# Peptides against a protein of PDB entry 5ONS: the designs that were tried, part 49

Target 1, 181 residues: chain A of PDB entry 5ONS
Amino acid sequence: MFKKFDEKENVSNCIQLKTSVIKGIKNQLIEQFPGIEPWLNQIMPKKDPVKIVRCHEHIEILTVNGELLFFRQREGPFYPTLRLLHKYPFILPHQQVDKGAIKFVLSGANIMCPGLTSPGAKLYPAAVDTIVAIMAEGKQHALCVGVMKMSAEDIEKVNKGIGIENIHYLNDGLWHMKTYK

## One batch from the design tools (peptide; made by RFdiffusion4, then SolubleMPNN)

Design b2_p14_4_s2 (from b2_p14_4, 8 letters changed)
Fold by OpenDDE base, seed 3:
Structure b2_p14_4_s2 (fold): chain B 181 residues (1-181), chain A 14 residues (1-14)
Amino acid sequence: as target 1 above (181 residues)
Amino acid sequence: SALIEELAAQSRAA
């Protein structure tokens, strides 16, 4: 989603949200990520304005105090940014790729099934379309936010093709935005 | 990967 993304070229505008809209977004986030509810007041304090950074390709980035928190495309599901995920690693279920897959993930490549079933990888139960944090063998911090294109069961059984779609990865265009006020 | 660790450290500093 952010392979060729540049803040100067791809951001259209930034708007401050009304209270009612913020409430709706918070409810959506809790629905998508039930475990976030106890932390939401810390992530999005009531006293702080919430902004949407509108980008090309119908991408919207949710920000508070300049921090990039979540993003979505075409009013689809919200994804946490890697920067938020590093602070709250439990927001998403995890999948772990082997060492050999790391360089490909960091180039924006989708995660192939063998990278999730090989020695050094860890595959946890997850349904298709689940948003997941991609961890790496021997690393502490998530490398990527992805979407299961196959269930964990099918990844293990078929072990061929795209297991997880790469949505947002370390050192992509979104990562380089850092903050936006 | 040194790059990954560097990027992770930058995330914590932000």
Scores: peptide ipSAE 0.142, ipTM 0.800, DockQ to the pose 0.048
Fold by OpenDDE base, seed 1:
Parts: sequence; structure tokens; C-alpha cells
Structure b2_p14_4_s2 (fold): chain B 181 residues (1-181), chain A 14 residues (1-14)
Amino acid sequence: as target 1 above (181 residues)
Amino acid sequence: SALIEELAAQSRAA
């Protein structure tokens, strides 16, 4: 989603949200990520304005005090930014790729099944379309936010093709967009 | 973190 993203070229505008809209978004976030509920008040304090950065290709980024928190495309599901996920790693269920897959993930490549079934990888139960944090062998922080294109069960059985779609990865255009006020 | 910056730097070098 952000492989060729540049803040200067791909941001259209920024709007401040009304309180009613913010309330709706918070409810959506809790529905998507139940574990975030106890933390949502410190992530999005009531006293702080919430903004949406509107980008090309129908991408929207939710921000508070300039921090990029979540993003979505075409009003689909919200994804946490890697920067938020690093602070709250429990927001997403995890999958772990082997050490050899790291370079491919960081190039924006989709995650192939063998990288999830090999020694050093850890594949946890997950259904198709689940948003997941991609961890890597020997690393503490998520390298990528992805979407399961196959169930964990099918990844193990088929072990060929795209297991997880790479949505947002370390060092992509969104990562380099550190803040936006 | 230093690790994250290391990974990011590695990506740029690739």
C-alpha cells in the first residue's frame, strides 16, 4: 500500500474530526481490536483532537497530536501503523517469518508460505482476511502489518503461494512519514 | 529502537 508512497506527493489534505465521528471510530477500533480498549484513552485522549490525513488512492491516516495511529483504504478495516504497533504489540495477532524472509518483507514482497512454515518461523491459528503483525526470528519488533490470504491451516497444508499480503512494512513510505500535524 | 533503525538501514542498502 505504501511501497511508492511519498508524503509530499501523495497527501491530499487533513481534516479535524467532530466528536461524534471520533466516538464512532473508537467503537470501530474496539470491535476490530478488543485488546485495545483499556489503552484507547491514552492512545486517543479525550482532550486531544483527532485528524484524518487524506491521501491518494483513497488512503486515510488517523492521527492524534501528529502521531500516525491507524490507516485504512476505501473506508475498509483499520490497520495500526507499525509505530503504534511497536508501542502496543498486542493490538494484532502475530505471525513469525524466518530470518531469511526478512529481506523480502522489507522489500514490500508478499509473504510466501514457505517463509511461514520453515524452521525459525512460527505460524499461529488465523483465518483468511485476519490482519496480523509480522514478526521475525530473533527480532523484537514487528516488521510488517499484513493480511492473511490463506488460513494458517491452509498455509501449512498447501505451503505454496502467497500466505500473507504485505500491507505496511518497515521502511516503506508510511514508516518514513513520522508525524503529520 | 536501534534494532528498528538497523533494519530500516538494511532495507535502504538493499
Scores: peptide ipSAE 0.131, ipTM 0.781, DockQ to the pose 0.042
Fold by OpenDDE base, seed 5:
Structure b2_p14_4_s2 (fold): chain B 181 residues (1-181), chain A 14 residues (1-14)
Amino acid sequence: as target 1 above (181 residues)
Amino acid sequence: SALIEELAAQSRAA
């Protein structure tokens, strides 16, 4: 989603959200990520304005005090940014790729099934379309936010093709955006 | 954050 993303070229505008809209978004976030509820007032304090950075290709980035928190495309599900996920690693269920897959993930490549079934990888139960944090053996921080394109069960059985779609990864265009005010 | 970015660079080199 952000492989060729540049803040100067791909951001259209920034709008401040109304209170009612913010409440709706918070409810959506809790529905998607139930474990975030106790932390949401810390992540999005009531006193702080919430903004949406509107980008090309119908991408929207939710921000508070310039911090990039979540993003979505075409009114789809919200994804946490890696920067937020690094602070709150429990927001997403995890999958772990082997050491050999790291280089490819950081180039923006989708995660192939063998990278999730090989020694050093850890594949946890997950349904299709689940948003997941991609971990790697020997690394402490998530390398990528992805979406299951196959269930964990099917990844193990088929063990061929794209298991997880790479949505946002370290050092992509969103990562380099850092903050926006 | 600098350490995280360094980690990313190291991971690419591996």
Scores: peptide ipSAE 0.070, ipTM 0.739, DockQ to the pose 0.051
Fold by OpenDDE base, seed 4:
Structure b2_p14_4_s2 (fold): chain B 181 residues (1-181), chain A 14 residues (1-14)
Amino acid sequence: as target 1 above (181 residues)
Amino acid sequence: SALIEELAAQSRAA
């Protein structure tokens, strides 16, 4: 989603959200990520304005105090940014790739099934379309936010093709934005 | 923030 993304070229505008809209978004976030509820007032304090950074290709980034928290495309599901996920790693269920897959993930490549079933990888139960944090062998922080293209069960059985779609990864265009006020 | 940036650098170097 952000492989060719550049803040200077791909950001259109920024809008401040009304209280009613913010409430709706918070409810959506809790529905998607139930574990975030106790932390949401810390992540999105009531006294702080919430903004949406509108980008090309129907990408929207949710921000508070300049921090990039979540993003979505075409009003689809919200994804946490890696920067938020690093602070709150429990927001997403995890999958772990082996050491050899790291360089491919960081190039924006989708995660192939063998990289999830090989020694050094850890594959946890997850349904298709689940948003997941991609961990790596020997690393403590997520390298990527992805979406299961197959269930964990099918990844193990078929063990061929794209297991997880790469949505957002370290050092992509979104990562380089850092903040936006 | 500094820790996150260091981790990112470590990940790229792997």
Scores: peptide ipSAE 0.143, ipTM 0.781, DockQ to the pose 0.060

Design b2_p14_4_s3 (from b2_p14_4 with E1D E10K E13A)
Fold by OpenDDE base, seed 1:
Structure b2_p14_4_s3 (fold): chain B 181 residues (1-181), chain A 14 residues (1-14)
Amino acid sequence: as target 1 above (181 residues)
Amino acid sequence: DEEIEELAEKARAE
């Protein structure tokens, strides 16, 4: 989603959200990520304005005090930014790729099934379309936010093709955006 | 491989 993303060229505008819209978004976030509920007042304090940075290709980035928190495309599901995920690593269920897959993930490549089934990888139960944090063998912090394109069961059974779609990865265009006020 | 933790640590320092 952000492989060729550049703030200067791909951001259209920024709008401040009304209270009712913010409430709706918070409810959606809790629905998508139930574990975030106790932390949401810390992440999005009631006294702080919430903004959406509107980008090309129907991408929207949710921000509070300049911090990029979540993003979505075409009013689909929200994804946490890696910067937020690093602060709250429990927001997403995890999957772990082996060492060999790291360089490909960091180039924006989708995650192939063998990188999730090989020694060093850890594949946890997850349905297709689940948003997941991608961890790497021997590393502490998530390197990617992805979407299951196959169930965990099918990844192990078929073990070829795209297992997880790479949505947002370390050092991509969104990562380099850092803040937006 | 070491890039992951370096990037994460840099982000926390910003």
Scores: peptide ipSAE 0.353, ipTM 0.855, DockQ to the pose 0.047
Fold by OpenDDE base, seed 5:
Structure b2_p14_4_s3 (fold): chain B 181 residues (1-181), chain A 14 residues (1-14)
Amino acid sequence: as target 1 above (181 residues)
Amino acid sequence: DEEIEELAEKARAE
């Protein structure tokens, strides 16, 4: 989603959300990420305005005090930014790729099934379309936010093709955006 | 491979 993303070229505008809209979004976030509820007031303090940075390709980024928190495309599900995820790693369920997959993930490649079933990988139960944090063998911080294209069960059974779609990865265009105020 | 932790740590420092 952000492989060729550039703040200067791909941001259209920024709007400040009304209170009612913010409330709705918070509810959506809690539905998607139940574990975030106790932390939501810290992440999105009531006193702070919430903005949406509108980008090309129907991408929207939720920001508070310039911090990029979540993003979505075409009003689909919200994804946490890696920067937020690093602060709150429990927001997403995890999957772990083997060491060999790291360089490919960091190039924006989708995660192939063998990279999730190898000895260095750890595949946890997850349904198709689940947004997941991609961890790497021997590493502490997520390197990617992805979407399960197959269930964990099917990944193990089929063990070929795209297991997880790479949505946002370290050092991509969104990562480099850092802040927007 | 060390890039992951380096990037993450740099982000926290910012």
Scores: peptide ipSAE 0.361, ipTM 0.858, DockQ to the pose 0.048
Fold by OpenDDE base, seed 3:
Structure b2_p14_4_s3 (fold): chain B 181 residues (1-181), chain A 14 residues (1-14)
Amino acid sequence: as target 1 above (181 residues)
Amino acid sequence: DEEIEELAEKARAE
């Protein structure tokens, strides 16, 4: 989603959200990520304005105090930024790729099934369309936010093709944006 | 692959 993204070229405008809209978004976030509920007031304090950075290709980034928190495309599901995920690593279920897959993930490639079933990888139960944090063998921090294109069960059984779609990865255009006020 | 932890550490320092 952000392989060719540049803040100077791809940001259109920024709007400050009204209270009613913020309430709706918070409810959506809790529905998508139940584990975030106890932390949401810390992540999005009521006293702080919430903004949407509107980008090309119908991408919207949710920000508070300049921090990029979540993003979505075409009013689809919200994804946490890697910067937020590093602070709250539990808000997504995890999947782990083997060492050999790292360089490909960091180039924006989708995660192929063998990279999730090989020695060094760890595949956890997850349904298709689940948003997941991609971890790497021997590493502590997530390197990617992805979406299950197959269930964990099917990844193990079929073991070929795209298992997880790469949505946001370390050092992509969103990562380099850092902050926006 | 050491890049992962380096990037994460740099982000915390920002």
Scores: peptide ipSAE 0.367, ipTM 0.859, DockQ to the pose 0.047
Fold by OpenDDE base, seed 2:
Structure b2_p14_4_s3 (fold): chain B 181 residues (1-181), chain A 14 residues (1-14)
Amino acid sequence: as target 1 above (181 residues)
Amino acid sequence: DEEIEELAEKARAE
């Protein structure tokens, strides 16, 4: 989603949200990420304005105090930014790729099944379309936010093709955006 | 590959 993303070229505008809209978004976030509920007041304090940065390709980024928190495309599900995920690793269920997959994930490649079933990888139960944090063998922090394109069961069974779609990865265009006031 | 942790640590320092 952000492989060729550039803040200067791909941001259209920024709007400040009304209170009622913010409340709706918070409810959506809790539905998607139940574990976020106790932390939401910390992540999105009531006193702080919430903004949406509108980008090309129908991408919207939710921000508070310049911090990029969540993003979505075409009003689909929200994804946490890696920067937020690093602060709150429990927001998403995890999957772990092996060492060999790291370089490809960091280039924006989708995650192939063998990278999730090989020694060093860890595949946890998850349904198709689940948004997941991609961890790497021997690493502490998530390197990618992805979407299960196959269930964990099918990944193990079929073990070929795209297991997880790469949505946002370290050092991509969104990562480099860093903050937006 | 140390890039993951380096980037993560840099982000925390920012």
Scores: peptide ipSAE 0.353, ipTM 0.856, DockQ to the pose 0.048

Design b2_p14_4_s4 (from b2_p14_4, 5 letters changed)
Fold by OpenDDE base, seed 5:
Structure b2_p14_4_s4 (fold): chain B 181 residues (1-181), chain A 14 residues (1-14)
Amino acid sequence: as target 1 above (181 residues)
Amino acid sequence: DEEIERLAEESRAR
């Protein structure tokens, strides 16, 4: 989603959200990520305005105090940014790739099944379309936010093709954005 | 975080 994203070229505008809209978004976030509810007042303090940075290709980035928190495309599901995920790693269920897959993930490549089934990888139960944090062997911080394109069961059985779609990865265009005010 | 920085650098190396 952000492989060729550039803040200067791809950001259109920034909108401050009304209270009612914020409430709706918070409810959506809790629905998607139930574990975030106790932390939402910390992540999105009531005293702080919530903004959406509108980008090309119907990408929207939810921000508070310049921090990039979540993003979505075409009003689809919200994804946490890696920067938020690094602070709250429990927001997403995890999958772990082996060390050999790291360089590919960090190039924006989708996660292939063998990278999830090989020694050093850890594959946890997850259904198709689940948004997951991509961890790596020997690393503590998520490399990527992805979406299961196959169930964990099918990844193990088929062990070919794209297991997880790479949505947002370290050092992509969104990562480079860092903050936006 | 140093690890994050290292990971980011690994990306740039490609």
Scores: peptide ipSAE 0.278, ipTM 0.830, DockQ to the pose 0.044
Fold by OpenDDE base, seed 1:
Structure b2_p14_4_s4 (fold): chain B 181 residues (1-181), chain A 14 residues (1-14)
Amino acid sequence: as target 1 above (181 residues)
Amino acid sequence: DEEIERLAEESRAR
């Protein structure tokens, strides 16, 4: 989603959200990520304005005090930014790729099944379309936010093709954006 | 975080 994303070229504008819209978004976030509920007032304090950075390709980035928190495309599901995920790593279920897959993930490549089934990988139960944090063998922080394109069961059985789609990864255009006010 | 920075730098060097 952000492989060729550039803040200067792909951001259209930034709008401050109304209270009613913020309430709706918070409810959606809790529905998508139940574990975030106790932390949501800390992440999005009521006293702080919530903004959406509107980008090309129907991408929207949710921000509070300049911090990039979540993003979505075409009013689909929200994804946490890696910067938020690193602060709250429990927001997403995890999958772990082996050491050899790291360089490909960080190049923006989708994650192939063999990178999830090797001895250095850890594949946890997950349905297709689940948003997941991609961890790596020997690393403590998520490399990527992805979406399961196959169930964990099918990844193990078929072990061929794209297992997880790479949505947002370290050093992509969104990562380089850092903050936006 | 140093690990994150190192990973990011490694990706840029490729």
Scores: peptide ipSAE 0.255, ipTM 0.819, DockQ to the pose 0.043
Fold by OpenDDE base, seed 3:
Structure b2_p14_4_s4 (fold): chain B 181 residues (1-181), chain A 14 residues (1-14)
Amino acid sequence: as target 1 above (181 residues)
Amino acid sequence: DEEIERLAEESRAR
């Protein structure tokens, strides 16, 4: 989603949200990520304005105090940024790729099934379309946010093709945006 | 490879 993204070229405008809209978004976030509820007040303090950065290709980024928290495309589901996920790693269920897959994930490649079934990988139960944090063998923090294109069960059975779509990865265009006020 | 944890520290610095 952000392989060719550049803040100077791809940001259209920024709007500050009204209180009622913020309430609706918070409810959506709790629905998507139930575990975030106890933490939402410190992630999005009531006294701080919430903004949406509108970008090309129908991308919207949710920000508070300049920090990029969540993003979505075409009004689909919200994804946490890696910067937020590193602070709150429990927001998403995890999947772990083997060491050999790391370089490909960091180039923006989708995660192939063998990288999720091989020794060193860890595949946890998950349905298709689940947003997941991609972990790597021997590493503590996520390197990618992805979407299950197959269920965990099917990944194990078929073990061929794209298992997880790469949505946001370290050092992509969103990562380099850093902050926006 | 080694960049993962270094970059993650950048996230926590904010």
Scores: peptide ipSAE 0.619, ipTM 0.931, DockQ to the pose 0.053
Fold by OpenDDE base, seed 4:
Structure b2_p14_4_s4 (fold): chain B 181 residues (1-181), chain A 14 residues (1-14)
Amino acid sequence: as target 1 above (181 residues)
Amino acid sequence: DEEIERLAEESRAR
């Protein structure tokens, strides 16, 4: 989603949200990520305005005080940014790739099934279309946010093709935005 | 490959 993304070239505008819209978004976030509920007032304090940065290709980024928190495309589900996920790693269920997959993930490549079933990888139960945090063998923090293209069960059984789609990874265009005020 | 952890620390410092 952000492989060729550049803030100066791909941001269209920024809008400040009304209170009612913010409430709706918070409810949606709790629905998508139930574990975030106790932390949401800390992540999105009521006293702080919430903004959406509108980008090309129907990408929207939710921000508070310049911090990039969540993003979505074509009004689909919200994804947490890696910057937020590093602070609150429990927001997403995890999957772990082996060491050999790291360089490919960081280049924006999708995660192939063997990288999730090989020694050093850890594959946890998850349905297709689940948004997941991609962890790496021997590392403590997520390097990527992805979407299951196959269920964990099918990844294990078929063990061929794309298991997880790479949506957002370290050092991509979204990462390089850092803040937007 | 310490890039992952280095970048993650930058995130948490904000």
Scores: peptide ipSAE 0.576, ipTM 0.918, DockQ to the pose 0.054

Design b2_p14_5_s1 (from b2_p14_5, 8 letters changed)
Fold by OpenDDE base, seed 4:
Structure b2_p14_5_s1 (fold): chain B 181 residues (1-181), chain A 14 residues (1-14)
Amino acid sequence: as target 1 above (181 residues)
Amino acid sequence: MKMYYSDEVAEPSG
C-alpha cells in the first residue's frame, strides 16, 4: 500500500473530525481490536483533536497530535501503523517469519506459505482476512502489518502460494511519514 | 515520546 508512497506527493488534505465521527471510529476500533479498549483513552485522549489525513488511492490516516495511529483504504478496515503497534504490540494477533524472510518483507513482498511453515517461523491460528502483525525470528518488534490470504490451517495444509499480503512494512512510505500536524 | 528506528526492530531494508 505504501511502497511508492511519498508524503509530499501523495497527501491531499487533512480534516479535523467532529466528536460524533470520532465516537463512531472509536467504536469501530474496539470492534476490530477488542484488546485496545482499556488503552483507547491513552491513545486517543478526549481533549485532543482527531484528524484524518487524506491521501491518494483512497488512503486515510487517523492522527492525534500529529501521531499516525491507524490507516484504511477505501473505507475498509482500519490497520494500526507500525509505530502504534510497537507501543501496543497486542493490538494484532501475531505471525512469525523466519530470519531469511526479513529482507523480502522489508522490500514489500507478500509472505509465501513456506516462509510461515519453516523451522524459524511460528504460525498461529488465524482466519482468512485477519489483520496480523508480522514478527521475525530473533526480533522483538513487528516488521510488517499484513492480512491473512489463507487461514493458518490452510497455510499449513497447502503450503504453497501467498499466505499473507504485505500491507505496511518497516521503512515504507508510511513509516517515513513520522508525524503529520 | 519514545520513537523507534528501523535498526532497532529489523535488519536493513532489502
Scores: peptide ipSAE 0.024, ipTM 0.516, DockQ to the pose 0.072
Fold by OpenDDE base, seed 2:
Formats: structure tokens, C-alpha cells, sequence
Structure b2_p14_5_s1 (fold): chain B 181 residues (1-181), chain A 14 residues (1-14)
């Protein structure tokens, strides 16, 4: 989603949200990420304005105090930014790729099944279309936010093709935005 | 100690 993304070229505008809209978004976030509920007031304090950065290709980024929190495309599901996920790693279920897969993930490549079933990888139960945090062997922080293209069970059984779609990864265009005020 | 994924990106220290 952000492989060729640049803040200067791909941001269209920024809008401040009304209170009612913010409440709706918070409810959606809790529905998608139940574990975030106790932390949501810390992540999105009531006193702080919430903004949406509108980008090309129907990408929207939710921000508070300049911090990029969540993003979505075409009014689809919200994804946490890696920056938020690093603070709250429990927001998403995890999958772990082996060391060999790291360089490919960081190039924006989708995660192939063998990278999730090989020694050094850890595959956890997850249904197709689940948004997941991609961890890496020997690393503490997620390097990617992805979407399961196969169930964990099918990844193990089939063990070929794309297991997880790469949506957002370290050092992509979204990562480089850092903050937006 | 900083952990690196590549020469271009470092893992956050925590």
C-alpha cells in the first residue's frame, strides 16, 4: 500500500473530525481490536483533536497530536500503524517469519508460506483475512502489518504461494511520515 | 543496544 508512497506527493488534505465521528471511529476500532478498549483513552485522549489525513488512492490516516495511529483504504478495515503497534504490540495477533524472509518483507514482498513454516518461523492460528502483525526471528518489534491470505491451517498444509499480504512495512512511505500535524 | 533489520531501518529501542 505504501511502497511508493510519499508524503509530499500523495497527501491530499487533512481534516479535523467532529466529536460524533470520533465516537463512531472509536467504536469501530474496539470492534476490530477488542484488546485496545482499555487503552483507547490513552491513545486517543478526549481532550485531543482527531484528524484524518486524506491521501491518494483513497487512503486515510487517523492522527492524534501528530501521531499516525491507524489507516484504511476505501473505507475498509482499519490497520494500526507500525509506530502504534510498537507501543501496543497486542493490538494484532502475531505471525513470525524466519530470518531469511526479513529482507523480502522489508522490500514490500508478500510473505510466502515457506517463510511461515520454516525453522525460525512461528505460525499461530488465524483465519483468512485476519490483520496480523508480522514479527521476525530474533527481533522484538513487528516489521510489517499484513493480511492473512490463507488460514494458518492452510498455510501449514499447502505450504506454497502467498500466505500473508504485505500491507505496511518498516521503511515504507507511511513509516517515513513519522508525524503529521 | 539497537537491533537492525537492515542498514536502512533500525528496530525501535523500546
Amino acid sequence: as target 1 above (181 residues)
Amino acid sequence: MKMYYSDEVAEPSG
Scores: peptide ipSAE 0.028, ipTM 0.584, DockQ to the pose 0.055
Fold by OpenDDE base, seed 5:
Structure b2_p14_5_s1 (fold): chain B 181 residues (1-181), chain A 14 residues (1-14)
Amino acid sequence: as target 1 above (181 residues)
Amino acid sequence: MKMYYSDEVAEPSG
């Protein structure tokens, strides 16, 4: 989603959200990520304005105090940014790729099944279309936010093809935005 | 530039 993304070229505008819209978004976030509910007031304090950075390709980034928190495309599901995920790693279920897969993930490549089944990888139960945090062997912090394209069971069984779609990865265009005020 | 991986953590906006 952000492989060729650049803040200067791909941001259209920024809008401050009304209270009713914020409430709706918060409810959606809780629905998508139930574990975030106790933390939502910390992540999105009531006193702080919530903004959406509108980007090309129908991408929207939810921000508070310049921090990029979540993003979505075409009014689809919200994804946490890696920066938020690093602070709150429990927001998403995890999958772990092996060391060899790291360079490919960082190039924006989808995660192939062997990178999830090989030694050093850890594959946890997850259904198709689940948004997941991609961890890496020997690393503490997620390097990617992805979507399961096969169930964990099928990844193990078939062990071929795209297991997880790469949505947002370390050092992509979204990562390099850092903040937006 | 060559992509590299580090355990970078987002700094809180103060």
Scores: peptide ipSAE 0.047, ipTM 0.632, DockQ to the pose 0.087
Fold by OpenDDE base, seed 1:
Structure b2_p14_5_s1 (fold): chain B 181 residues (1-181), chain A 14 residues (1-14)
Amino acid sequence: as target 1 above (181 residues)
Amino acid sequence: MKMYYSDEVAEPSG
């Protein structure tokens, strides 16, 4: 989603949200990520304005005090940014790729099944279309936010093709955007 | 402690 993203070229505008819209978004976030509920007032304090940065390709980025928190495309589900996920790693269920897969993930490649079933990888139960944090063997912080294109069961059984779609990864255009005020 | 990742780009890319 952000492989060739540049703030100067791909951001259209920024709007401040009304209170009612913010409440709706917060409810949606809790529905998508139940574990975030106790932390939501810290992440999105009531006194702080919430903004949407509108980008090309129907991408929207939710921001508070310049921090990029979540993004979505075409009014689909919200994804946490890696920067937020690093602070709150429990927001998403995890999957772990082996060491060999790291370089490909960091190039924006989708995650192939063997990278999730090989020694050093850890594959946890997850349904297709689940948004997941991609961890790496020997690393503490997530390197990617992805979407399961196969269930964990099917990844183990088929063990070929795209297991997880790469949505947002370290050093992509969104990562380099860092803040927006 | 923040962990470091390689910044190398390798094929195939997504």
Scores: peptide ipSAE 0.034, ipTM 0.610, DockQ to the pose 0.037

